# Peptides against a protein of PDB entry 5HOI, part 296

Target 1, 351 residues: chain A of PDB entry 5HOI
Amino acid sequence: FRYMPFSPAGTPFGFTDRRYLTMNEVGYVSTVKNSEQYSITVSFFDVGRFREYHFEDLFGYDLCFLNEKGTLFGQSKTGQIQYRPHDSIHSNWTKIIPLQAGERITSVAATPVRVIVGTSLGYFRSFNQFGVPFAVEKTSPIVALTAQNYRVFSVHYSQFHGLSYSLSELGTSSKRYYKRECPLPMSLPNINSDMKKDANLDYYNFNPMGIKSLFFSSYGDPCIFGSDNTLLLLSKWRSPEESKWLPILDSNMEIWKMSGGKETTDIHVWPLALAYDTLNCILVKGKHIWPEFPLPLPSEMEIRMPVFVKSKLLEENKAILNKKNEIGADTEAEEGEEDKEIQIPVSMAAE

## One batch from the design tools (peptide; made by RFdiffusion4, then SolubleMPNN)

Design b1_p27_5_s1 (from b1_p27_5, 18 letters changed)
Fold by OpenDDE base, seed 1:
Order: structure tokens, then C-alpha cells, then sequence
Structure b1_p27_5_s1 (fold): chain B 351 residues (1-351), chain A 27 residues (1-27)
């Protein structure tokens, strides 16, 4: 196992000279390799609110976090971080995070009021938006971070305990925990089952935790999207005893339902954000499970609890087809059993 | 409505299929 730099919805290079460093509801950050240098572009979905900009990267930034006020960059090996406000009123700042031998920055996050750096040794470093440090805390090894306002959602990994999470609030004088290193019920990528396609191996080498993204919902609930393509939402986190992870969307099941039960193994959801009851995402078709260039327009997918089992629906539809054939209703042509439009019950469309 | 959401999704899916065919035809 290797600690890899994580950024929300970041993509690997694959066989190309370009990748997305991060993407969310605000926009997307791309990097292109130009010999020994990189060209970074910060692009926005709302082109009326923000102007696209680019710069030359001499450091090889491999960490990124985008928000409505600026972009945070990091270099996992050197410990360099840079914050770039979108508005020219505020200056860019650069800082070196001190790293021990073999330590890596594993994730960075930024809000309009906080900058957070997490490391492979579990150093949690907090700053204000101007790079003034607040504190350094030692936690379990950090593998992913996201933040909204003063709240931070952190994912931790231990070889002995697997995945855990923390939810904290970074006040002016103190850090408050709502959750502290609690078990995270997310499945890790299975090397033996999932690596049947070379594209999955490339993604695993880039992101061995399989966390495609993590974010806060518009209601301020922590969300995580793993390798199983299930969106998990942390419900009732203000009440420690009542807090639970809800599987609010099985994206593979939803694609299958929306296609009329056709095989959709080449269609992938790439998560951006959760706004109210709708997952903002990129739909990807092809060999890679991640978006290529140019970036498609974002799609919206309604959240639904995965109550239905595909196998049961296939059995029920086979039973209905067999009854229709016994009644002498016209045999619509033998298109392969896998490509037949499955009559999805109206109740599945209403939930 | 759930029907309008399905129609929008199927439209996006079709647009992705057309783009994928155009990229395969350029190779």
C-alpha cells in the first residue's frame, strides 16, 4: 500500500499528458505536462461569475482544492502549497509545509476562511485563508479531506483498523469534534475482482482507496462516493447516538433503471456535488471510469435509496414475458435478453 | 416529474453515445 495524493474528483493522466487535478460544482482544474513543466488551467461552470485563468507550474502540483473564492494547490513530496484567489484583490501566497522523511501531503482543502493540510503520518495542519497557522494536531493517517465554511470532513486509514472518519469544526480558538475517528462503512477496491480491466488498475494505482470524491451537501452533510459507485451521506451527525451513513444513491442501479434495464457497463457516474436532492455529476462513456478531455457538461441525478434488487426485477419481468407468450401476444423480435427494455414498476420511478 | 427526469437522462445518454461514435470514427 502507498499513500497517494488525493483531490476531490481528480483524474489520472492515463495514457495522456493531461488530467484533472480536481472538479466540483464550481468548476474544474486541469494540468498539462509540458516537458519538465506543467500548465495549470482553472475553469468554471458559471462563466458569467468567474473568468478562466492559467499559469505555469514549475513544482508539479499533484494536490488541488477549488472553492468559490480561490484554488489551493499542493505538492505531496516537497510540502509546497499555494493559494490563488480568483479575485485579483487578494494576493497569491506560497508556503512550505515541513515534512518528515517519507511523509507526504495526502490531501488539502480550502474554504473562504480556512486552509487544511493532511499528511500520511496524520499531521492535521490548519490555517486561515491568508496562510496564518492555527494549530498542528496528530491524528491517524489522513487519506482525504474536504471542508465547508469552518467544518472539515477527514478520512483516515490504518492498516489495522481500515477506514475511519472525523467531522470537526475549526473555530477561532479551538477545534470541536462532532465525530472523531469513527468507523467509515465504505468498501475498499478489491484488487482481485475489480482489476479485470486495465483501466481499473490505472485508477487503483492513482487512488488505492477508491474514493472518487467527498464533499459537503448543500445542507452541510458529509458525503462520500467510493469505488462501489454508491453515494453515502452522513445523517444526523449533530446527534452522536443517532448519526448514520445513508446509501442515498446507487449510481449503477440508477443508470440501469433510467436505461430501461439495458446493460450500461460502459456508463459511469463521476461525482461533483450534492445540491438538495440532486447529485451533480459528469456522465462518462468509454474505457475509463473518469472523464477525459474536453469535460462534458454536468448532469443531474436524483438521489434514491437503493431498495430494489436487479435480480428480482429481472425474474419478475421474465415471468411477465412468459405469461404474454402463453397468451399469444406478438413476439417482439429476439433482440438479446440483456438488451430488452425492462418494464420498471412505476413505484420505482415515484420513490 | 420522474418521467421528465428519465427523458432528460435518456437524452444525455444519447448525446454521450453520439459523441463516443464520433470519437471512434476519428480513429
Amino acid sequence: as target 1 above (351 residues)
Amino acid sequence: SSAEKRERFLKQLKELEEKAKEEEAKK
Scores: peptide ipSAE 0.071, ipTM 0.680, DockQ to the pose 0.574
Fold by OpenDDE base, seed 5:
Structure b1_p27_5_s1 (fold): chain B 351 residues (1-351), chain A 27 residues (1-27)
Amino acid sequence: as target 1 above (351 residues)
Amino acid sequence: SSAEKRERFLKQLKELEEKAKEEEAKK
């Protein structure tokens, strides 16, 4: 196994000269390879609020985190990080993270108040927004990070223990754990079943954990979207004994339902953020499971617990079709049967 | 409404299908 640089919703180059370093509800960061250098563009979905900007990257940044105040860049091999505020009033800063032999920065995160760096050896480094260091902690190897305000969601990987997660608060004087290296019940990519398609192998080589993205919801709950295309939300994390991962969306099932039960194996959800009861995402059609260029407009998908089995719905729909055919009623009333889909009450998220 | 969200999704799906056909027709 090789630790790869991870950024939320980042895409591979594939056979192209360009990729997305990261994307979320704020915008998307792209990089284009130009011989020995890269050109980075920071783009925003709200073009009225933010101005798109670009710069030349001589370092080959392979890590990125975008927030409402700035963009954090990192180079996994050299340990260089750069923070670029979106507002020109605030200065850019650059630092080198000391790395041991074979150590890599595996993930970075930034909020308006904190910068976090995680490594393949499990070094967790915290800084303020100006790059002033707070602490260095040794954890299990970090594979992914996200942060909101002072809160950090980290994913860890051990060859012996598999995936774990931590949820922590980075106060002014101390780090508090809500969860510390607890088991993460996310399925890893299955190489033997899924690698029959070359495009899946390319994505696996880019992201061996299959974590498409991780973020905090609008209510401040940790969310993760894996290779199984299921959105997991950590509920009741304030109560350690009651804390559980909820499968709040099977995106493959939802696409299948919304398409009217058609075969949808070429349609993919690429997660951006969870806002209230909706997954903000990019819909992708084609061979690759990730967005290409140009980026499509974001879509909204309602969160729903996967209570229905595709096979049962197909049997029920066949039984209804057979009854309609027996009655000779040519009424193409696509009465969208209000499948009594158990909407997740908004209250199940934030408590 | 759930119906409006479904209609918007189906519209976006159709636009993706049209773009995919245009890209196949350019090859």
Scores: peptide ipSAE 0.086, ipTM 0.684, DockQ to the pose 0.478
Fold by OpenDDE base, seed 4:
Structure b1_p27_5_s1 (fold): chain B 351 residues (1-351), chain A 27 residues (1-27)
Amino acid sequence: as target 1 above (351 residues)
Amino acid sequence: SSAEKRERFLKQLKELEEKAKEEEAKK
């Protein structure tokens, strides 16, 4: 296993000179290879609120986190981090995170009030928005971070225990845990089944945990979107005994439903954010499961608990079709069978 | 409505299919 730099909804280069470092509801950060340097562009979905900007990256930033106030960059190997406010009134700052031999920054997160750095050795470093350090904590190896306001959702990996998560709040004086290194019931990428396609191997080499993104919902609930294309939401996290992961969207099932029950193995959901009852996402069609360039317009997908099994829906639809054919046997209308979209019952579409 | 969201999704899907075909036709 190799610890790779993770950024929310970041994409690999693949065979291209360009990739997305990160994307969310605010916008997207792209990087282009220019010989020995990179050109970084920070783009926004709300063009009226924010102005796109670019800069030359001589360090090869491979970590990024975008928020409404600025962009945090990191270099996983050197330990360099840079925060760039979107507003030119505020100064950029750069810092080097001390790394041990073989240690990597694995994830970074930034809010308007906090900067967080996680490492492959499990160093959790916290700063304010100006790069002033608060604390260093030793945890299990960190593989992913996201943050909202003062809250941090961290994903940890142990070779022996698999995935765990923490939910913490970074106050002014102390860190509070709501959840501390609890088991994360997320499926890891299956190398044997999924890696038959070269594109999946490229993505696995980029992101061996298969975490496409993680974010906080608009309500402040931790969300994670894994390789199984299921959106998990941590419900009731304030009550440790009641806290549970809810599979609030099976995106493969939802694509299948919306396509009229056609096998759409080339259509992928790329998660951005959860706003109220809708997943903000990029729909991707093609060889790669990630967005290419130019970035498609964001789509909204309603969250729905996966109540129905595809096989059962297909059996029920066959049974309905057979009943219609038994009742319709008296009317000679030879209307061709091929193009009938599978009507998903409204009751199954409403839950 | 759920119907309007579905119609919007299907429209976006179709636009993505057309773009993917245009990109494949340029290769």
Scores: peptide ipSAE 0.086, ipTM 0.695, DockQ to the pose 0.661
Fold by OpenDDE base, seed 2:
Structure b1_p27_5_s1 (fold): chain B 351 residues (1-351), chain A 27 residues (1-27)
Amino acid sequence: as target 1 above (351 residues)
Amino acid sequence: SSAEKRERFLKQLKELEEKAKEEEAKK
């Protein structure tokens, strides 16, 4: 196992000179290799609200977090971080995070009021938006971070305990935990089944946890999107005893339903954000499960609990077709059962 | 509306299918 730098919805280089460092509902950050340098571009979906900007990166930033006020960059090995406000009124700042031998920055997050740095040794470092430190806490090894306002959702990994999560609030004087290193019921990538496709191996080497993204919903609920393409939402997190993970979207199931039950093994959802009842995402078609260049326009998918199992729906539809054939409807349309658009019941489309 | 979101998704899916066919036809 290797602790890799994680950024929300970040993509690997693959065989290209370019990748996305991060993307969300605000925009996307790309980096292009240029000899020994990188050119970073910060792009926005709302072109009327923000101006795209670029700069030369001499450090090789491999961590990024984008918010509505600025972009945080990090270099996992050197410990350098840089915050760049989108508005030119505020100054950029750079800081070196002290790292121990073999320690890596594994994730960074930024809100308009907080900067958070997590490491492979479980150092949780908090700063204000100006890079003034608040505290250093020792936790289990951090593999992913996201933040909204004063709240931080952290994912931890232990070789002995697997994945855990914390939900905390970073006040001015103190950190409050709503959840502290609780078990995270997320499926890890299955090395034996998924590695049959070269593209899955490339992605696994980039992101061995298979966490495509994590974010807070518009309601402030922690969300995580794993390698199983299921969106998990932490419900009732304010009540420790009632808190539970809800599988609010099986994206593979929804693509399959929306396609009329066609094989959609080459269509992938790349998560951006959850706004109300809608997952903002990029639809990807092709060999790679991640978006390439140019970035497609964002799509919207309604959240829905996975009540139906694909196999059961296929069996039920086959049973309905077989019953229709037994009732003696004329034999002429032996066009293969595979090409028949599965009539998804209207009730399944309206829920 | 849910219907408009679905229609937008289906349109984007179709555009992705058309692009993939165009890329396959160029090989």
Scores: peptide ipSAE 0.094, ipTM 0.690, DockQ to the pose 0.639

Design b1_p27_5_s2 (from b1_p27_5, 12 letters changed)
Fold by OpenDDE base, seed 5:
Structure b1_p27_5_s2 (fold): chain B 351 residues (1-351), chain A 27 residues (1-27)
Amino acid sequence: as target 1 above (351 residues)
Amino acid sequence: RREEKRKKFKEDLKKLEEEAEKKKKEE
């Protein structure tokens, strides 16, 4: 088994000189091979909010994470990471992550407040947004990371135990676990059944775990989209005993229904994000299961949200308020935010 | 809103099929 660099919704080069390093609801990051160099472009879906930018990559970044404030890049073999704010107000920074012989950075994640690096030997490295280190923890080998605010969703792999996951919160002084290396009930790619098409073998070589993407929902729930094209959502993760993975969307079944029951074996969903009751995704038709160039506009798939989403919103707002108080941010909390009715999505208020 | 999303998704699927048929005629 080889640990491959993972980025959310990243695509392989295939037979081309270009690929997506990552994509989500904010935008997409592409890289093009230019002889011995790469040209990276950071593009946004909301062109009015952010200006597209590009730069020459001399390092061959193969890891990427995009958020609303900046882009984190990583080189899996050298251990170099770079954070680039989208605005020109904040400076870029570069750091080398010390790697042991044969160690690889397998995934990186960045929020406006945290940078996380995971490795093939299970080193979990945390930093602030300026690249100041907090801690190094030894875990099971990390294969994927995503983060939202202070929360990190990590996927681990053991040759003996298969896939596991952790859900943690990175405070200023400590890491709290909500879940620690619990079994992840995701199907791995089946080499014998799925590899009959060369395109599936190319994708397997790029991403042997078959994790197309992982993200937090708009409600802060961990989501994962595997090779089976099923969206899994971690429900009730605040209650260790009640926590469960919910298959909230079979994308193949939904495409089939929406197509009027026609054979749709060449139509694929490429997941970007889960916003409320809607999967933001790219629809793909053709030989490859991943989007090519140019990137089409995102499509929206309706999902059946679990009935308990209203209660989760209330718990999250309370948790955010409690954290604002703990971080001692002298931002005068204007007294008027306590009574802000949680804007329940209109779709959930009408039922 | 659900009906509008379903309608838009069906339109996106239709466009995706039409684009794939155009590519096959250009090859």
Scores: peptide ipSAE 0.482, ipTM 0.906, DockQ to the pose 0.502
Fold by OpenDDE base, seed 2:
Structure b1_p27_5_s2 (fold): chain B 351 residues (1-351), chain A 27 residues (1-27)
Amino acid sequence: as target 1 above (351 residues)
Amino acid sequence: RREEKRKKFKEDLKKLEEEAEKKKKEE
């Protein structure tokens, strides 16, 4: 096993000169090899909101995270990171992360308010959006990161314990853990069964954990999509005793049903994001399990949300709204930025 | 809305199959 740079929904080069560094609901970042340099393009699905931009990459960025405000780039070996706002109002910034001998940046994440760097030695480094450092924490080796607002979902790997996860909030003064290095019930890629196809070996060499993507849902729940093509959602994570991983979508079974029971062994889902009860994804048909160029338009897969997740989110949103209405009367108490849970549209509350 | 999403997804699958068949005929 080798620690490889991970980015959400990133693709390998394969036999081509180009790949996707990352993709999600906002857009996709591509890189093209041009002799000794790379050309990076940041593209958006909402072309009316953001203008596509490109730049020459002399560093060979192999890590990327895209959000609604900017793109974070990283170089796994050198420790260089760069944040590029999508707007021209804010300046780009570059920083070198100090790495020990043999240490690699394994994953990076960025929100509008936080930048996170995880390493193969388990250094968890946090910054604000301007690259000002908050803290350095030592954890188990980090293999994947995602973040939404102040919340971070991290995946860890130990040779002795396998996969674990943490869920934490990076407040202004301190890091809070909701989950700390808990077992992650995700199957690792089976080297012997899946490697019969050369394309699966190439993907395994690029991503030995088989994590196609990880993201937060629109409700702020951690989601992970493994090599088994099952979408797992962490339910009830605010209640440690009630928290559980829910298999909310078997994408292979759903494709098979939607095709009318035809053989669909060459059709694959590439996950982007979970918005309410809908997985945004790219449909892939062919030899490779990942999207090629040009990128197809995203497709939407309906998931069966467990009724209990939806009801509890509605109760939590009502409780937060009621607390905000009670506090909004008298005291300017800087009670912490409690989850701005997205108001569930009334139409989705009735189904 | 669910039925419309299912219909659209079936149309996307059909387009994906048709595009793959076109590529195989051009090779």
Scores: peptide ipSAE 0.482, ipTM 0.906, DockQ to the pose 0.505
Fold by OpenDDE base, seed 3:
Structure b1_p27_5_s2 (fold): chain B 351 residues (1-351), chain A 27 residues (1-27)
Amino acid sequence: as target 1 above (351 residues)
Amino acid sequence: RREEKRKKFKEDLKKLEEEAEKKKKEE
């Protein structure tokens, strides 16, 4: 097994000189190989909010994380990281992460307040947004990271235990765990069955864990999208005993349904983000399971909570409404015809 | 809103198919 650099929704070069380092709801970061150098472009979906920018990369950044305030870059072998704010007000900063022999940076994440570096030896390094270090923790080998505000979702791999995950909060004084190296019920890519196509082998060599992306939902729930093309959401993570992974979307099944039951074996979802009840994604058709150039506009897929979860949600919402009606006789909340869109109750979002 | 999202997604799928057929004719 080889630890590879992971970035959310990153694509391989394949047979081209260009790839996406990362993409999400904010935008996409591309790199083009120019002889011995790379040209990096940071592009945004909201072209009115942010200006596209580019720079020459002399280091060969193979890790990236994009947020609303800046882009974090990393070089997996050298340990170099760079943070580039999108605004010109804040300065870029560069740091070298000390790596042991054979250690690699496997993932990086950045929020407006935190920078996180994970390694193949399980070093979890935390920094503020200015690159000032907080702590170094030894965990199981880190294969993927994402972060939102102060929260970090980390995926770990052990040869003996398979995939695990942690959910932590990086406060000012200490790291709090909501989940610590708990089993992750995600299937690993099957080398023997799916690798008959060279394109699948190329993707496996790029991403052996098959994690296409991981992110936090708009409600702050950890989400992961694996090689099985199923979106998993961690529900009730604040309650250790009630916390569970919910398969909230089978993207292959939804593509098949939306196509009218036609053969859709060449159509793939590339996940960007989960906003409320909608997966933001890129639709991909062709030989490769990943987006090519130019990047298509994002598409929106409605998530479908499993029927048993939907019924329980409706019961929980009815129970909450009934409790509100029992307690609150006096507030004339105007019965606006709120369309019975089954909002994922805030109570199943890990409030 | 859900019907509009489903309609748009079907339009996006159709566009994706048309673009892929165009690429296959250019190769």
Scores: peptide ipSAE 0.485, ipTM 0.904, DockQ to the pose 0.481
Fold by OpenDDE base, seed 4:
Structure b1_p27_5_s2 (fold): chain B 351 residues (1-351), chain A 27 residues (1-27)
Amino acid sequence: as target 1 above (351 residues)
Amino acid sequence: RREEKRKKFKEDLKKLEEEAEKKKKEE
């Protein structure tokens, strides 16, 4: 096993001189090999909102994270990171992360307010958007990071315990954990079964965890998309006792259904983001499970979230409670903790 | 809205198949 640099929805070079460093709902970052140099392009799906830009990369950035305000780059071996705002108002900054012998930056994440660096030795480094450090924490080895606002979703790997995850909030004064190195019920790539196709070996060598992407949903729920092409969502993470991973989409099954039950073994979903009940993704057809150049337009897959019924029921119950409070009826309704098991309608469990 | 998204996704799948068939004819 080797710790490899991970970026959300990043693609390998394969036999080409170009790859995607990262992609999400905002856009995509590509790099092209030019002899000993690289040319990086930051492209956006909303071309009216952001202007595409490029620069020469002398460092060979192999880590990237794109957000609505800027792009974070990292070099896994040297420890160099660079943040480039999309606007010309804010300056670019560069920093070297101190690495021990054999240590690698394995993942980077950036929000408009935080920069996070994770390493193969489990160093979790946090910064503000200007590269001012907050803290260094030692955790289990970090293999993937994503962040939204002040929240960080980290994936860890141990040879003995497999995959774990943490969910934390990086306040101004302290890090709060909602989840700390809890088991992650994601299947790892099976070397013996899946490696019969050379393209799967190339992808495994690039990403041995098989994590195609991880992101926060529009509701702020951690999402992960593994090698099994299942989208997992961490539900109820605010209530530790009720928190669970939900398989909210089997993308292979959904492609199969949408194709009318035809064999679709060469069609792959490349995940970008989850917006409400919709997975934004790139559809890929061919030998490789990842998108090639040029990047196709994103497609939308509908997700049957059982959780949406609960948020609507909670909003409806809040609306009913607010209506009851506006109607000044002094009914001392005894707070009987009726554990009304919200009977999930059987029709949603069988599909 | 659900039916429209499903229809669009089916159209995207069909387009993906047509583009892959074109590439195979150009090779």
Scores: peptide ipSAE 0.485, ipTM 0.906, DockQ to the pose 0.479

